# Peptides against a protein of PDB entry 6MBK: the designs that were tried, part 29

Target 1, 240 residues: chain A of PDB entry 6MBK
Amino acid sequence: GFEMVNFKEEGFGLRATRDIKAEELFLWVPRKLLMTVESAKNSVLGPLYSQDRILQAMGNIALAFHLLCERASPNSFWQPYIQTLPSEYDTPLYFEEDEVRYLQSTQAIHDVFSQYKNTARQYAYFYKVIQTHPHANKLPLKDSFTYEDYRWAVSSVMTRQNQIPTEDGSRVTLALIPLWDMCNHTNGLITTGYNLEDDRCECVALQDFRAGEQIYIFYGTRSNAEFVIHSGFFFDNNSH

## One batch from the design tools (peptide; aimed at target 1 C201)

Design b2_p11_4_s3 (made by RFdiffusion4, then SolubleMPNN; from b2_p11_4, 5 letters changed)
Fold by OpenDDE base, seed 2:
Order: structure tokens, then sequence, then C-alpha cells
Structure b2_p11_4_s3 (fold): chain B 240 residues (1-240), chain A 11 residues (1-11)
């Protein structure tokens, strides 16, 4: 019912290949296809995860390292997904000097500086961990872990991470949701949830989409500041 | 393309 398309101004998105009706379940993604904290634990990262307090405490960082390990693995199940990710982002971690200067007149500058400092500190910490920790020896990152790699992975996770229930529904965990996260944003209501019975993410259509139209979803209520800091874009029609 | 991705709730 849909296909991935590179739209001129919006980059990659989903296009309907048939008419889709409002509230139709047009897209679902089983848990087994998700990149999760649990899949990170079950990967080559697992031994290090089990011994590093920061990876255990910060699921977003665990996902970032999972993403980097899978990117560096030619036979990774997630290679098709990873290849769809941007190589660079418009998030603050990629701001040039002129963009930072522009923000100096805004309250956002403090958040930008904090994000820079935190990311740099995390990189320095994990660089040392990767170089010295016994369980880092099998990581494909061992001899090729750069700040650019870390910045990319952190930005990828920051812009694409979701909370989903654990398999038993008792807690929440973090996930990247392949294919679904290619949907671009529009105003509306949340139309995605997690079906525990079928163990899958489910997305129903926000509105009618005709064959050939781009399929949009609502990412949730966000301020323009949150879009800039966490998504790297402004949404002109933001109703928040 | 990445944006602020929603928090999904159990259905």
Amino acid sequence: as target 1 above (240 residues)
Amino acid sequence: IPGLVPVLHAL
C-alpha cells in the first residue's frame, strides 16, 4: 500500500500506492524488526552493556551504540534500514559557527551548548571504554570510533527514538521503528500505538490518502524550540 | 526523514 520515495524538499518519505482511508491500519511493524534496547543487549554490544552503568542507565546511548555496531556490520539485519538514514542532520550537533551565532540571541543557545558539552563528554568517556574494556574487543567500532560516528548515532537516535512497551507490557523501553519512521510530520492526532497481542507497532491513517500522495503522521505536540533542538527543523504549521 | 518521533502507548 506504500513505497519509499525521495521527495525534493522533505527527503525520504512514504507514498501511497493505493487509496488509503482514514483510520485504516495501513502499516504495522513487528517487534522483531525493531532496533531496541533488548536487541542491543542481544547483540555484540551485550557483554559491554552488562558491565557499563551508562549504557544500562541511558537507553538512548545504548541504541546509539547498537546503531553504530550494526552499521559497521555488513551482514546486519538492519543494513537496509540504516542505509535509509540521513548521513547528516540539521540538529544542533551539526550547527556551523554562523548558525550558533544566530542562536546566541535566543534562549536556545543554552540548550545547544549543553547538548554539545554532553555529547563531547559522552564521546570521551566511551572512547576510553572502547579502548580499555575487555568486552569491547569484539565491537566493530574498536579501531574506528570517531566523534563524527558518535554524533551521527546520537542524532539518529535523538530524532527517531520511540517509547514502546516491553513484551510483557509491564514497562516501557526505547526503540527505533524501521519503515514507520520514514513518515514525515503533519498536524493531527497520534495514530500509532503498540498492539501487545500481536506484538507490533500499528499505524492507522490520519486522513484519506490517494494513490500517489505522501503519507504523513503526527509526531505529537511539540514547540518549535523542541523541533529545532530535538528534530532539527521548524514546522511552520505547528499548532502548539 | 527523522523528526520528533512519538511516544507509543500500549493499545
Scores: peptide ipSAE 0.044, ipTM 0.752, DockQ to the pose 0.122
OpenDDE base, seeds 1, 3, 4, 5: peptide ipSAE 0.043, 0.036, 0.030, 0.042; ipTM 0.757, 0.750, 0.720, 0.747; seed 1 fails the geometry check

Design b2_p11_4_s4 (made by RFdiffusion4, then SolubleMPNN; from b2_p11_4, 5 letters changed)
Fold by OpenDDE base, seed 1:
Structure b2_p11_4_s4 (fold): chain B 240 residues (1-240), chain A 11 residues (1-11)
Amino acid sequence: as target 1 above (240 residues)
Amino acid sequence: IPGLVPVLHSL
């Protein structure tokens, strides 16, 4: 019903290969295909995760390290997904001095500075952990962990992380959702949920899409400042 | 590219 396409200006997105009707379930992704905090715990990162309080407390950082470990693993199941991710982002962690200056008149500047400071501190901490912790010895990134790697992984997670239920539905956890996260943004309503019975992420069409049209989803109620901070873009038609 | 963290609820 859809295919991945490189759209000009928007990058990769999904294009309908047939007519899709509003509210039609056109896309689903089973839990086993997701990159989750649980899959991180069950990976080569698991032993370190079990010993590091920051990884345990901050699921987004656990996902960032999971992403880095899988990227560094040639035989990773997620290689096809990882290869679709941008190599760089327009998020605040990539802002140059002039871009930061434009934000000085906005409240977003405080969040930008916080992101820079926190990311730098996290990198310094984890660099030491990777160099010294016994459980880090088997990580494929041990000898190749740069700030650029960390910045990329953090930005990838920041732009793509989702809250999903645990298998028993009792709690929420974080996930990257391959294939689904290729959908670009438009104004509307949230049309993605999690089906616990079938243990899958499900997306229904926001509107009718004709064959050959790009399939858009709504990322949620956010200000333009939040889009910049979390996604690296402005949405001029944002209703908020 | 999804930019924001969608909170997936039950559909």
Scores: peptide ipSAE 0.039, ipTM 0.751, DockQ to the pose 0.137
OpenDDE base, seeds 2, 3, 4, 5: peptide ipSAE 0.035, 0.037, 0.030, 0.035; ipTM 0.741, 0.754, 0.721, 0.738; seeds 2, 4 fail the geometry check

Design b2_p11_5 (made by RFdiffusion4)
Pose (drawn by RFdiffusion4):
Structure b2_p11_5 (pose): chain A 240 residues (1-240), chain P 11 residues (1-11)
Amino acid sequence: as target 1 above (240 residues)
Amino acid sequence: LARSLPVIPPH
């Protein structure tokens, strides 16, 4: 019912190949396809996750290393997902100095500075940990772990991650949801939820989509400062 | 900052 298309404005997204009515359940993704903090713990990253206090406290950082480890694993279950991810992003981590300079004197620039400093600190910290700590000597990253790798990973996580209930429903965790995460954003209401009975992520149409029209979802009630800093885009006519 | 997915009844 849909195909991947490279749109000028939003980059790659989903386009309807048939008419899709509003409220139609048109997209579902089972849990087994998701990359989660739990899958990160049970992966080759597990030995380091158990020893490093930062990875235990910061699931978003855990997901970034899970992505990098699987990217460096030729036989990873998630290779189809990793190979279709973007190679670059428009998060401020990628901005030129003069591009950030336009934000001087604004409310938003402080968070740009924090993002930069946090990412650089994390890279330097984990570079040392990977190169020296025995619990990381079997990681794929020991051979090569560049700043570009880390910038890509944290950008992939911040622009795509989601909160979902745990498999039991009592807790929440962070996850990457393949296929569905290729939907771009428009104004509207959240129409994506997690179905605990079928154990899958389900998305109903936000509005009518005719064949040939791009399929959009509503990401959330975020400001443009949040969209730019964490999602890497500015949304015109953001009603929130 | 992560998107939230509510628990929903089955379709």

Design b2_p11_5_s1 (made by RFdiffusion4, then SolubleMPNN; from b2_p11_5, 4 letters changed)
Fold by OpenDDE base, seed 3:
Structure b2_p11_5_s1 (fold): chain B 240 residues (1-240), chain A 11 residues (1-11)
Amino acid sequence: as target 1 above (240 residues)
Amino acid sequence: MARFLPVVPPS
């Protein structure tokens, strides 16, 4: 009922191939297709994850490394998805000096600098881990792990991470949702949920869409300020 | 334009 299309000004999006009615379930993504903290644990990153406190405590960083490992793996299941991701982002980590200067007069500058500092510190930490930890030897990142790589991965996760339930529904975990995250934004209501019975993300149409029209979803209410200051870093105290 | 995704709520 839809196809991926590169739209002018908006980049990649989904276009309806038939008429879709409001509230119609037009898109679903099974858990097995998601990039999750669990899939990270089950990947080549798993042994390192099991021994690194930061990876365990910060699911978004685990996803970032999962994304980097899969990107560096030619045979990765997620290669088609990864190739759709931007190579650069309009997030603070990519701001030029002049753009940062514009923020100096705002309270956001402190959060931006904090994000820069934290990201740099994390990179330095994990660079050392990758170079010295025995379980890092098999990672495709060992000989090619730059700050630019880390910045990209962190920014990818920051802009695309979602909370979904664990398989048993007892907790929440973080996930990247391929195909679904191709939908561009419009004003409205959240029309995506997780169906635990079928173990899949489900998206219903926000409105009627005619064949040939772009399908939009509502990303939720976020201010521009919230976007600028959103670090994407969450410390999960319950990850024990 | 900045792109972000919503949190997927439980059904």
Scores: peptide ipSAE 0.026, ipTM 0.679, DockQ to the pose 0.139
OpenDDE base, seeds 1, 2, 4, 5: peptide ipSAE 0.024, 0.021, 0.027, 0.025; ipTM 0.662, 0.632, 0.671, 0.665; seed 4 fails the geometry check

Design b2_p11_5_s2 (made by RFdiffusion4, then SolubleMPNN; from b2_p11_5, 4 letters changed)
Fold by OpenDDE base, seed 5:
Structure b2_p11_5_s2 (fold): chain B 240 residues (1-240), chain A 11 residues (1-11)
Amino acid sequence: as target 1 above (240 residues)
Amino acid sequence: MARVLPVVPPF
């Protein structure tokens, strides 16, 4: 077993409540608990999704709006998950002037500027859509859609989105994976997969963990530059 | 078992 713990330096994480062996299936999350493009389509966002080509073409934006709609819904099934998310991020969209200045000597600056430009353009577009589109009237964010909201949602999705198979396994889709994404990062191998037969995300232990130890997973092969751009941090032990 | 991959499609 495991428990959610707020670690002083790492924020929320998972701690083992018993000894867990390497390769042991210790964590699984059924599809019904995931925030997916499909769940976005089936939510209050669905009518707007069906009429907006950007939402249809860009699953990450669909997830961002899904997250915003659910956050604004007191009775949302995902409220417990959303409440675990940071209220702000250390991602480039939150960088102060000095932080941006430090990146000017790096290739990352171009990606940062791209994020700023794209996020601003998307916000302006969707602000107009939310104000004018008939299918936006039922959205809980109708009268409260700020750049801060959008920046937060984009950053949340950017740092936490995953590719998973569709239910029939014929295609791939995007998902936020509650509980699983509470695991903090360490170097190693990808130990998470999707079991289509049981329709669930499955995570096996990267190594042995003793009772009381924090459970870490590997977020995939990313450079430190990619971590900065997409996750907002450097990983000192990153071998990539 | 299909892989679950953290992905960052561009916004």
Scores: peptide ipSAE 0.186, ipTM 0.852, DockQ to the pose 0.104
OpenDDE base, seeds 1, 2, 3, 4: peptide ipSAE 0.049, 0.175, 0.171, 0.151; ipTM 0.758, 0.847, 0.843, 0.837

Design b2_p11_5_s3 (made by RFdiffusion4, then SolubleMPNN; from b2_p11_5, 5 letters changed)
Fold by OpenDDE base, seed 5:
Structure b2_p11_5_s3 (fold): chain B 240 residues (1-240), chain A 11 residues (1-11)
Amino acid sequence: as target 1 above (240 residues)
Amino acid sequence: MARVLPVVAPR
């Protein structure tokens, strides 16, 4: 019902190959295809995860390292997904001096500085961990772990992480959702949920889409300032 | 394209 297309201004997105009606379940992604904190625990990162309190406490960082480990693994199941991710982002962690100066006129500047500082501190911490911790020896990051690597991974997770239920539905966890996160943003309502019975993410159409039209979803209620912080862009039609 | 953090609620 859809295909991946590289759109001129929006990059990769999904295009309908047939008419899709509003509220039609057109896309689902089983848990086994997701990159989750749990899959991180079950990966080569698992031993280190079990010994590092920050990885345990901060699921977003666990996902970042999971992403880096899988990227460095030629046989990773998620290689096709990872290859669709941008090599660089237009997010604050990538801002040049002039862009940061411009932000000084906005309320976002303090959050940007905080994010930058925190990211740098995290990198310094984990650089030492990777170099010294016994369980880091088998990681593909052992010999090459740069700030650029970490910045990329953190930015990838920041722009794409989702909260989903745990397998038993008792708690929430973090996940990257391949295929689904290729949908570009439009104003509307949340149309994605998690079906615990079938153990999958399910996305229903926000509106009618005709064959050949790009399929959009609503990323969530965010201010433009929050969009800048989280995704690096403004949305003109944002209701907030 | 990269997106903003959404919550995928149970359905």
Scores: peptide ipSAE 0.038, ipTM 0.742, DockQ to the pose 0.195
OpenDDE base, seeds 1, 2, 3, 4: peptide ipSAE 0.028, 0.028, 0.031, 0.030; ipTM 0.682, 0.670, 0.682, 0.664; seed 4 fails the geometry check

Design b2_p11_5_s4 (made by RFdiffusion4, then SolubleMPNN; from b2_p11_5, 5 letters changed)
Fold by OpenDDE base, seed 5:
Structure b2_p11_5_s4 (fold): chain B 240 residues (1-240), chain A 11 residues (1-11)
Amino acid sequence: as target 1 above (240 residues)
Amino acid sequence: MARYLPVVAPR
């Protein structure tokens, strides 16, 4: 019912291959295909995760390291997904000096500086952990862990992380959702949920889409400031 | 490509 297409102005997105009706369940992704904190715990990162309080406390960082480990693993199940991710981002961590200066006149500047500081501190901490912790020896990034690697992974997670329920529905966890996260944004309502019975993410169509049209989803209520901080862009048609 | 995706709530 859809295909991945590289759109000139928007980058990769999903295009309908048939007519899709509003509220039609057109896309679902089983839990087993997601990159989650749990899959990180069950990966080569697991032993280190079990011994590092920051990884345990900050699921987004766990996902970042999970992403780095899987990227460095040629036989990773998620290689096809990882290869679709941008090599660089337009997020604040990638801003040049002039771009940061432009932000000084905005309310976002304090959050940007905080993000810079936090990311740098995290990198310094984990660089030491990777160099010294016994459980880091088997990580594929052991001999190559740069700030650029970390910046990329953090930015990837920042722009793509989602909250989903645990398998038993008792808690929430963080996940990257392959295929689904290819959908570009438009104004509307949240049309994605998690079906615990079938243990999958489910997305229903925001509106009617004709064959050949790009399929959009609504990313949620976001201010332009939040878009800058989290997505690196302003949304001209943002009604919020 | 999507940027800063929504929370996926239980259905």
Scores: peptide ipSAE 0.035, ipTM 0.732, DockQ to the pose 0.192
OpenDDE base, seeds 1, 2, 3, 4: peptide ipSAE 0.029, 0.022, 0.032, 0.032; ipTM 0.653, 0.654, 0.701, 0.720; seed 4 fails the geometry check

Design b2_p11_6 (made by RFdiffusion4)
Pose (drawn by RFdiffusion4):
Structure b2_p11_6 (pose): chain A 240 residues (1-240), chain P 11 residues (1-11)
Amino acid sequence: as target 1 above (240 residues)
Amino acid sequence: DPFEMIERLQE
């Protein structure tokens, strides 16, 4: 019912190959396909996750290393997902100095500075941990772990991650949801939810989509400052 | 360097 298309404005997205009515359940993704903090713990990253206080407290960072470890694993279950991810992003981590300079004197620039400093600190910290701590000597990253790797990983997480209930429904966790996460954003209401009975992520159409029209979802009621800093885009006519 | 760049932008 859909195909991948490289759109000028949004980059790659989903396009309808048939008419899709509003409220139609047109997309579902089972839990097995998701990359979660739990799958990160049970992966080759597990030994380091159990020893490092930062990875235990910060599931988003745990997901970034889970992505990097699987990217460096030729036989990873998630290779189809990793190979289709973007190689670059428009998060401010990628901006030139003069591009950030335009934000001087604004409310938004402080968070740009924090993002930069946090990412650089994290890279330097984990570089040292990986190169010296025994619980990381079997990681794929010991051979090579560049700043570009880390920038890519945290950018992939921040622009795509989601909160889902745990398999039991009593807690929440952070996850990457393949296929569905290729949908770009438009104004509207959230139409994606987690189905605990079928144990899958389900998305109903936000609006009618004719064959040939791009399939959009509503990401959330976020400001443009949040879209730029954490999602890497500015949304014209953001009603929120 | 992100630290040096931020110092320049704060000037």

Design b2_p11_6_s1 (made by RFdiffusion4, then SolubleMPNN; from b2_p11_6, 5 letters changed)
Fold by OpenDDE base, seed 2:
Structure b2_p11_6_s1 (fold): chain B 240 residues (1-240), chain A 11 residues (1-11)
Amino acid sequence: as target 1 above (240 residues)
Amino acid sequence: SVEEMIKKLQE
């Protein structure tokens, strides 16, 4: 019912291939297609995950490393998705010196510096882990793990992570959702949910779309302004 | 390709 199209002003998006009615279930993404903390555990990262407290405590960092490992794997199932991700982001981690100087006059500067500091510390920690931990030897990033890599992965997860239920529905976990990221967004009612019976993300149409029209969805993504305040990569336990 | 992945989403 849809196709991926590169729109001139909005970049990649989805276009309807048929008429879609309001409230119609037109898009779903099975769990097996998601990049999740569980898929990270089941990947080449699994052995390291099982022994690193930070990866276990911070699902978003686990997703970041999962993303890096899969990006470095030519035969990764998620290569088509990863290739659609931006090379750079509008997150504080990518602010240029002039932008930072401008923000020095605002309270936001403290959050920016905190994010920089935390990310740098995390990188330094994991650089050492990757170089010294036995279970890191099989990671495709073993010989190539730069700050730029980590910054990209962290920013990718920061901007695209979603909360979904675990398979048994007892808890929530984090996921990157292919195809979800390919939709352009509009303000309005949340049109997304998770169907546990079919084990899939589901999206219903906010409005009628005609064949040939761009499809917009809304699932409560944070604004760029909110990314400054809520990075989600803060770790209180500095005892490592 | 991304299109192939999308097709798999619809099975």
Scores: peptide ipSAE 0.233, ipTM 0.851, DockQ to the pose 0.013
OpenDDE base, seeds 1, 3, 4, 5: peptide ipSAE 0.140, 0.038, 0.039, 0.205; ipTM 0.811, 0.744, 0.748, 0.823

Design b2_p11_6_s2 (made by RFdiffusion4, then SolubleMPNN; from b2_p11_6, 4 letters changed)
Fold by OpenDDE base, seed 3:
Order: structure tokens, then C-alpha cells, then sequence
Structure b2_p11_6_s2 (fold): chain B 240 residues (1-240), chain A 11 residues (1-11)
């Protein structure tokens, strides 16, 4: 029902290959195709995860390391997705000296410095862990773990992470959703959710789309999606 | 790969 296209000005997006009606379920992504904290635990990172309190407590960092490990793995199932990710981001971690200097006159400088400090501290911590922990020996990043790698991974997760329910629906966890990142956004009602019965992310059409038209979705004011746990399909009809 | 799998599911 759709194809990936590089649109002018908007960048990559989805184009309808057939007529799609409003409220039609046209896109779904099963949990098994997501990069999740669970998939991180089931990967080469699993043994280290099981013994590191920070990885266990901070799902976003677990995803960042999962992303780095998969990127360094030539046969990773997610290589096509990873290769479509930006190499750099418009996050404070990538601000140059002149940008930071400009921000010194604003209230935003405190947040920027906080992010720099936290990221640097995390890197220093995990650099030591990777160098000394026995379960780090099998990680593909063992001998190549730079600050630039970590900054990229953290920024990737920061900009693209989604909140989804756990498999049993009892808690909220984090996921990167392939193909979801290729949808451009519009304002309106949230038309994305999670179906626990089928264990998948789901997107319904906000409006009618004709064949050849770009598909726009809305899943919140932020660049990432949040799912409210509900029986069946999680859907927020509240306007933003 | 992940995209091939997604494409198959959407048909």
C-alpha cells in the first residue's frame, strides 16, 4: 500500500501506491522487527546487560549500545535500517563552539551543558566497563568505542525512541521502530498505537490518500511516539 | 532483512 520515497524538502517519506481511506489500518510493525530493550538483552549485549546496573536502569542507554553492537555486526538483521539513520544530528551534543557561545546568553545553555556533562560521564563509565568487564570481550565494539560512536548512538535513540508496552502489557519499555522513522508528520489526532493482541505497532490513516500522494502521520508533539497501554489497540484521540 | 520482512507483512 506504500513505498519509500525521498521527497524534496521533506526528505524520506512514504507514498501511497493505492487509495487509502481515512481510519484504514495501512501500516503495522510487529514487535519481533523492533529494536527493543528485550532484543538488546537477547543479543551479544545480554550478558553485560545482566550485570550492569546502569544498562538495566536506563533503557535508552541499553538501546544505544544495542544500536552500536548491531551497527558493528555485518550480518545484523537491522543493517538496512541502521544505514538509513543520519550520521549526525541537530542535538546539543553536536553543537559547535560558535553555537554554544551564542547559547551562553540564553537559558538553554544549562541544558546543553548538562547533556554534555552527562554524556561525557556515561562514556567514561562505559569505556571503563568495556575495557575491564569479562562479558564485554565478545562485543564488536570492544576495541573500537569512541566518544563519537557513543554520541551518535545516544542521539539516535534520543531522537527516535518510542515508548511501547512490554510483551505482557504490564509495563512501558523503549523501542526503535524501523520504517516508522520514514513517515513524515502532520498536525492532527494521534493515529498510531500498539495492538497487544497481535503484538505490533499500528498506524491508521488520518485522512484519505490517493495513489501517488505522500502519507503523513501524527503520533504526538515530539519526534518519538508514546503508547498508552490498553486492551487491544492503544490509541489516543486527544487533540494536541 | 528488516525492510524485506516489513514489506512482506504489508501485502
Amino acid sequence: as target 1 above (240 residues)
Amino acid sequence: DVYEMIEKLQK
Scores: peptide ipSAE 0.545, ipTM 0.946, DockQ to the pose 0.013
OpenDDE base, seeds 1, 2, 4, 5: peptide ipSAE 0.502, 0.516, 0.534, 0.530; ipTM 0.938, 0.940, 0.943, 0.942

Design b2_p11_6_s3 (made by RFdiffusion4, then SolubleMPNN; from b2_p11_6, 4 letters changed)
Fold by OpenDDE base, seed 3:
Structure b2_p11_6_s3 (fold): chain B 240 residues (1-240), chain A 11 residues (1-11)
Amino acid sequence: as target 1 above (240 residues)
Amino acid sequence: DVYEMIKKLQE
């Protein structure tokens, strides 16, 4: 029903290959295809995760390390997805000296410095962990863990993480959703949800799309998605 | 291949 296309100005997006009607379920992604905190725990990172309090407490950092481990694994199932991720991001962690200097006159500078400080501290902490912890020996990043790697992974997760239910639906966890990231956004009703019965992310069409048209979706504020457990429940028209 | 699997599911 769709194909990945690189659109001018918008970048990568989805184009309809057939007519899609409003409210039609046209896209779904099962949990087993997501990069989640759960998949991180079940990966080579699992033993370290089980013994590090920060990884356990901060799902976004767990995803960042999961992303780094999979990127460093030639046979990773997610290689095609990882290769389509940006190499750099428009996040404060990538601001140049001149940009930071300009921001010194604004209130935003405090947030930028906070992010720099926190990221640097996290890197220093995990650098030590990777060098000294026995369960880090099998990590593909053991001998190659740079600040640039960490900055990239953290920024990838920051810009693309989604909130989804746990497998039992009792809690909220974090996920990166392949192909979902290829959809460009519009303002409107939230048309995304999580179907626990089928254990999948679901997207319904906001409007009619004709074959050849770009598909736009709305799943919440900014680039992060928040899912409801039951399909068919949509929120009011929210601003993006 | 994650994309291949997703594409197959949408058929």
Scores: peptide ipSAE 0.596, ipTM 0.954, DockQ to the pose 0.013
OpenDDE base, seeds 1, 2, 4, 5: peptide ipSAE 0.574, 0.569, 0.583, 0.586; ipTM 0.950, 0.951, 0.952, 0.952

Design b2_p11_6_s4 (made by RFdiffusion4, then SolubleMPNN; from b2_p11_6, 4 letters changed)
Fold by OpenDDE base, seed 3:
Structure b2_p11_6_s4 (fold): chain B 240 residues (1-240), chain A 11 residues (1-11)
Amino acid sequence: as target 1 above (240 residues)
Amino acid sequence: SVEEMIERLQK
């Protein structure tokens, strides 16, 4: 009932191809299509993951390395999705000197510096791990792991990560959700969830849509300050 | 592609 379209000013989004009613389940994505911490553990990264405490403790970093490994793998199942990702982001990790100077008068500057410091420290740590750990030898990034690669992967995960249940439903984990990234957003009631019985992400329509109208979704609440730090932008009329 | 697979699921 939808198609991907590049909308003027709004960018890529979903357009209804038929009339959709409010509360109708119109979009779902099965777990098997997601990039998750679980799929990272089951990939070439699995042996290293099992031996590194930081990868185990920080699911977002595990996803970042999973993304880098899959990007470097020509036969990766996720190549079609990865190719849709931006090559650069508007996150603080990509801010130029003038942008940082502008933020010096705001409270956001402390979070920006924290992200820079933490990301640099993480890179230095994992560079050493990749160079010295036996289980890193099989990684496609073994001889090509730059700060730019790491910055890109971290920013990709930062802007696109979602919380989902584990396969057994006992815990919460992180995932990148293909097609979810293609939706534009609005304020309102959360219309996204996870169906454990069918093992899929689900989205219901917030309102009626006619054929030809853009579909908007709402999956979480954020302040504008959080959007700047997390995604590098302000959300207009953010009621949260 | 992943996108094609997802689109097929929605139809």
Scores: peptide ipSAE 0.153, ipTM 0.796, DockQ to the pose 0.013
OpenDDE base, seeds 1, 2, 4, 5: peptide ipSAE 0.040, 0.132, 0.057, 0.095; ipTM 0.740, 0.782, 0.718, 0.755

Design b2_p11_7 (made by RFdiffusion4)
Pose (drawn by RFdiffusion4):
Structure b2_p11_7 (pose): chain A 240 residues (1-240), chain P 11 residues (1-11)
Amino acid sequence: as target 1 above (240 residues)
Amino acid sequence: MEGRVPVLRFY
C-alpha cells in the first residue's frame, strides 16, 4: 500500500500506492523488529552496559551504541534497518559555525550549545572507555569509533526514537521502530499507538491519502525549537 | 487512538 520516495522537502518518506482512508489501520510493526534498550542489553554491548553507569542511566545513549554496534556487525538482525537509515542529518551537530551564529541572542541557542558539549563529552568519555576497559575489548567499536560515528548515532536516535510500553505494560522504554519511522511530519493528532495484545506498533491514517500522495503522521506537539534541535527540521505553520 | 498506548517522540 505504500512505496519509498525521495521527496525534495522532507527527504525519503512513504507514498500511498492506493487510496487510504482516514482512521484506516495501514501500518503495523511487531516488537521483534524494534531496537530497544532491552535488545541493547542482550546484545554484544551487554558486557559494557552492565559495567557502565552512564549507559544504565541513559537509554538514549544506550540506543546510540546499540545502533553503532549492530552497524559494525555484518550479520546483525537489524542490518536491513541500519542500511536504510540516513548517513547525515540536519541536527545542529552538523551545522557550520556561521549557521549557528545566526542564533546568537535567541532562547534556542543555549540548547544548541548544550547539545554540542554533551555530545563531545560523551564521545571522548566512551572513546576512552572502549579503548581501555576490559568489558569493551570484544566490542566491534574497539577497532574504530570516530566522532562521526557518534554524531551519526546520537542524531539517528534523537531524530527517530520513541517511548513504548515494556513487553509487560508496566514500564516504558525507548525504541527505534523500523518502517513506520520513515513517515514524515504534518499538523494533526497522534494516530500511532502500541497494541499490547498483538504486541505491535499500529498507525491509523491521520487523514485521507489518495494514491500518489505522501503519507504523513503527526510527530507530537513540539515547538520549532525542539524540531530543529532534536528532529533536525523547521516546520512552517507549526500550530504548536 | 482509543484503546492503545500512544507512541510518543522522546526528546

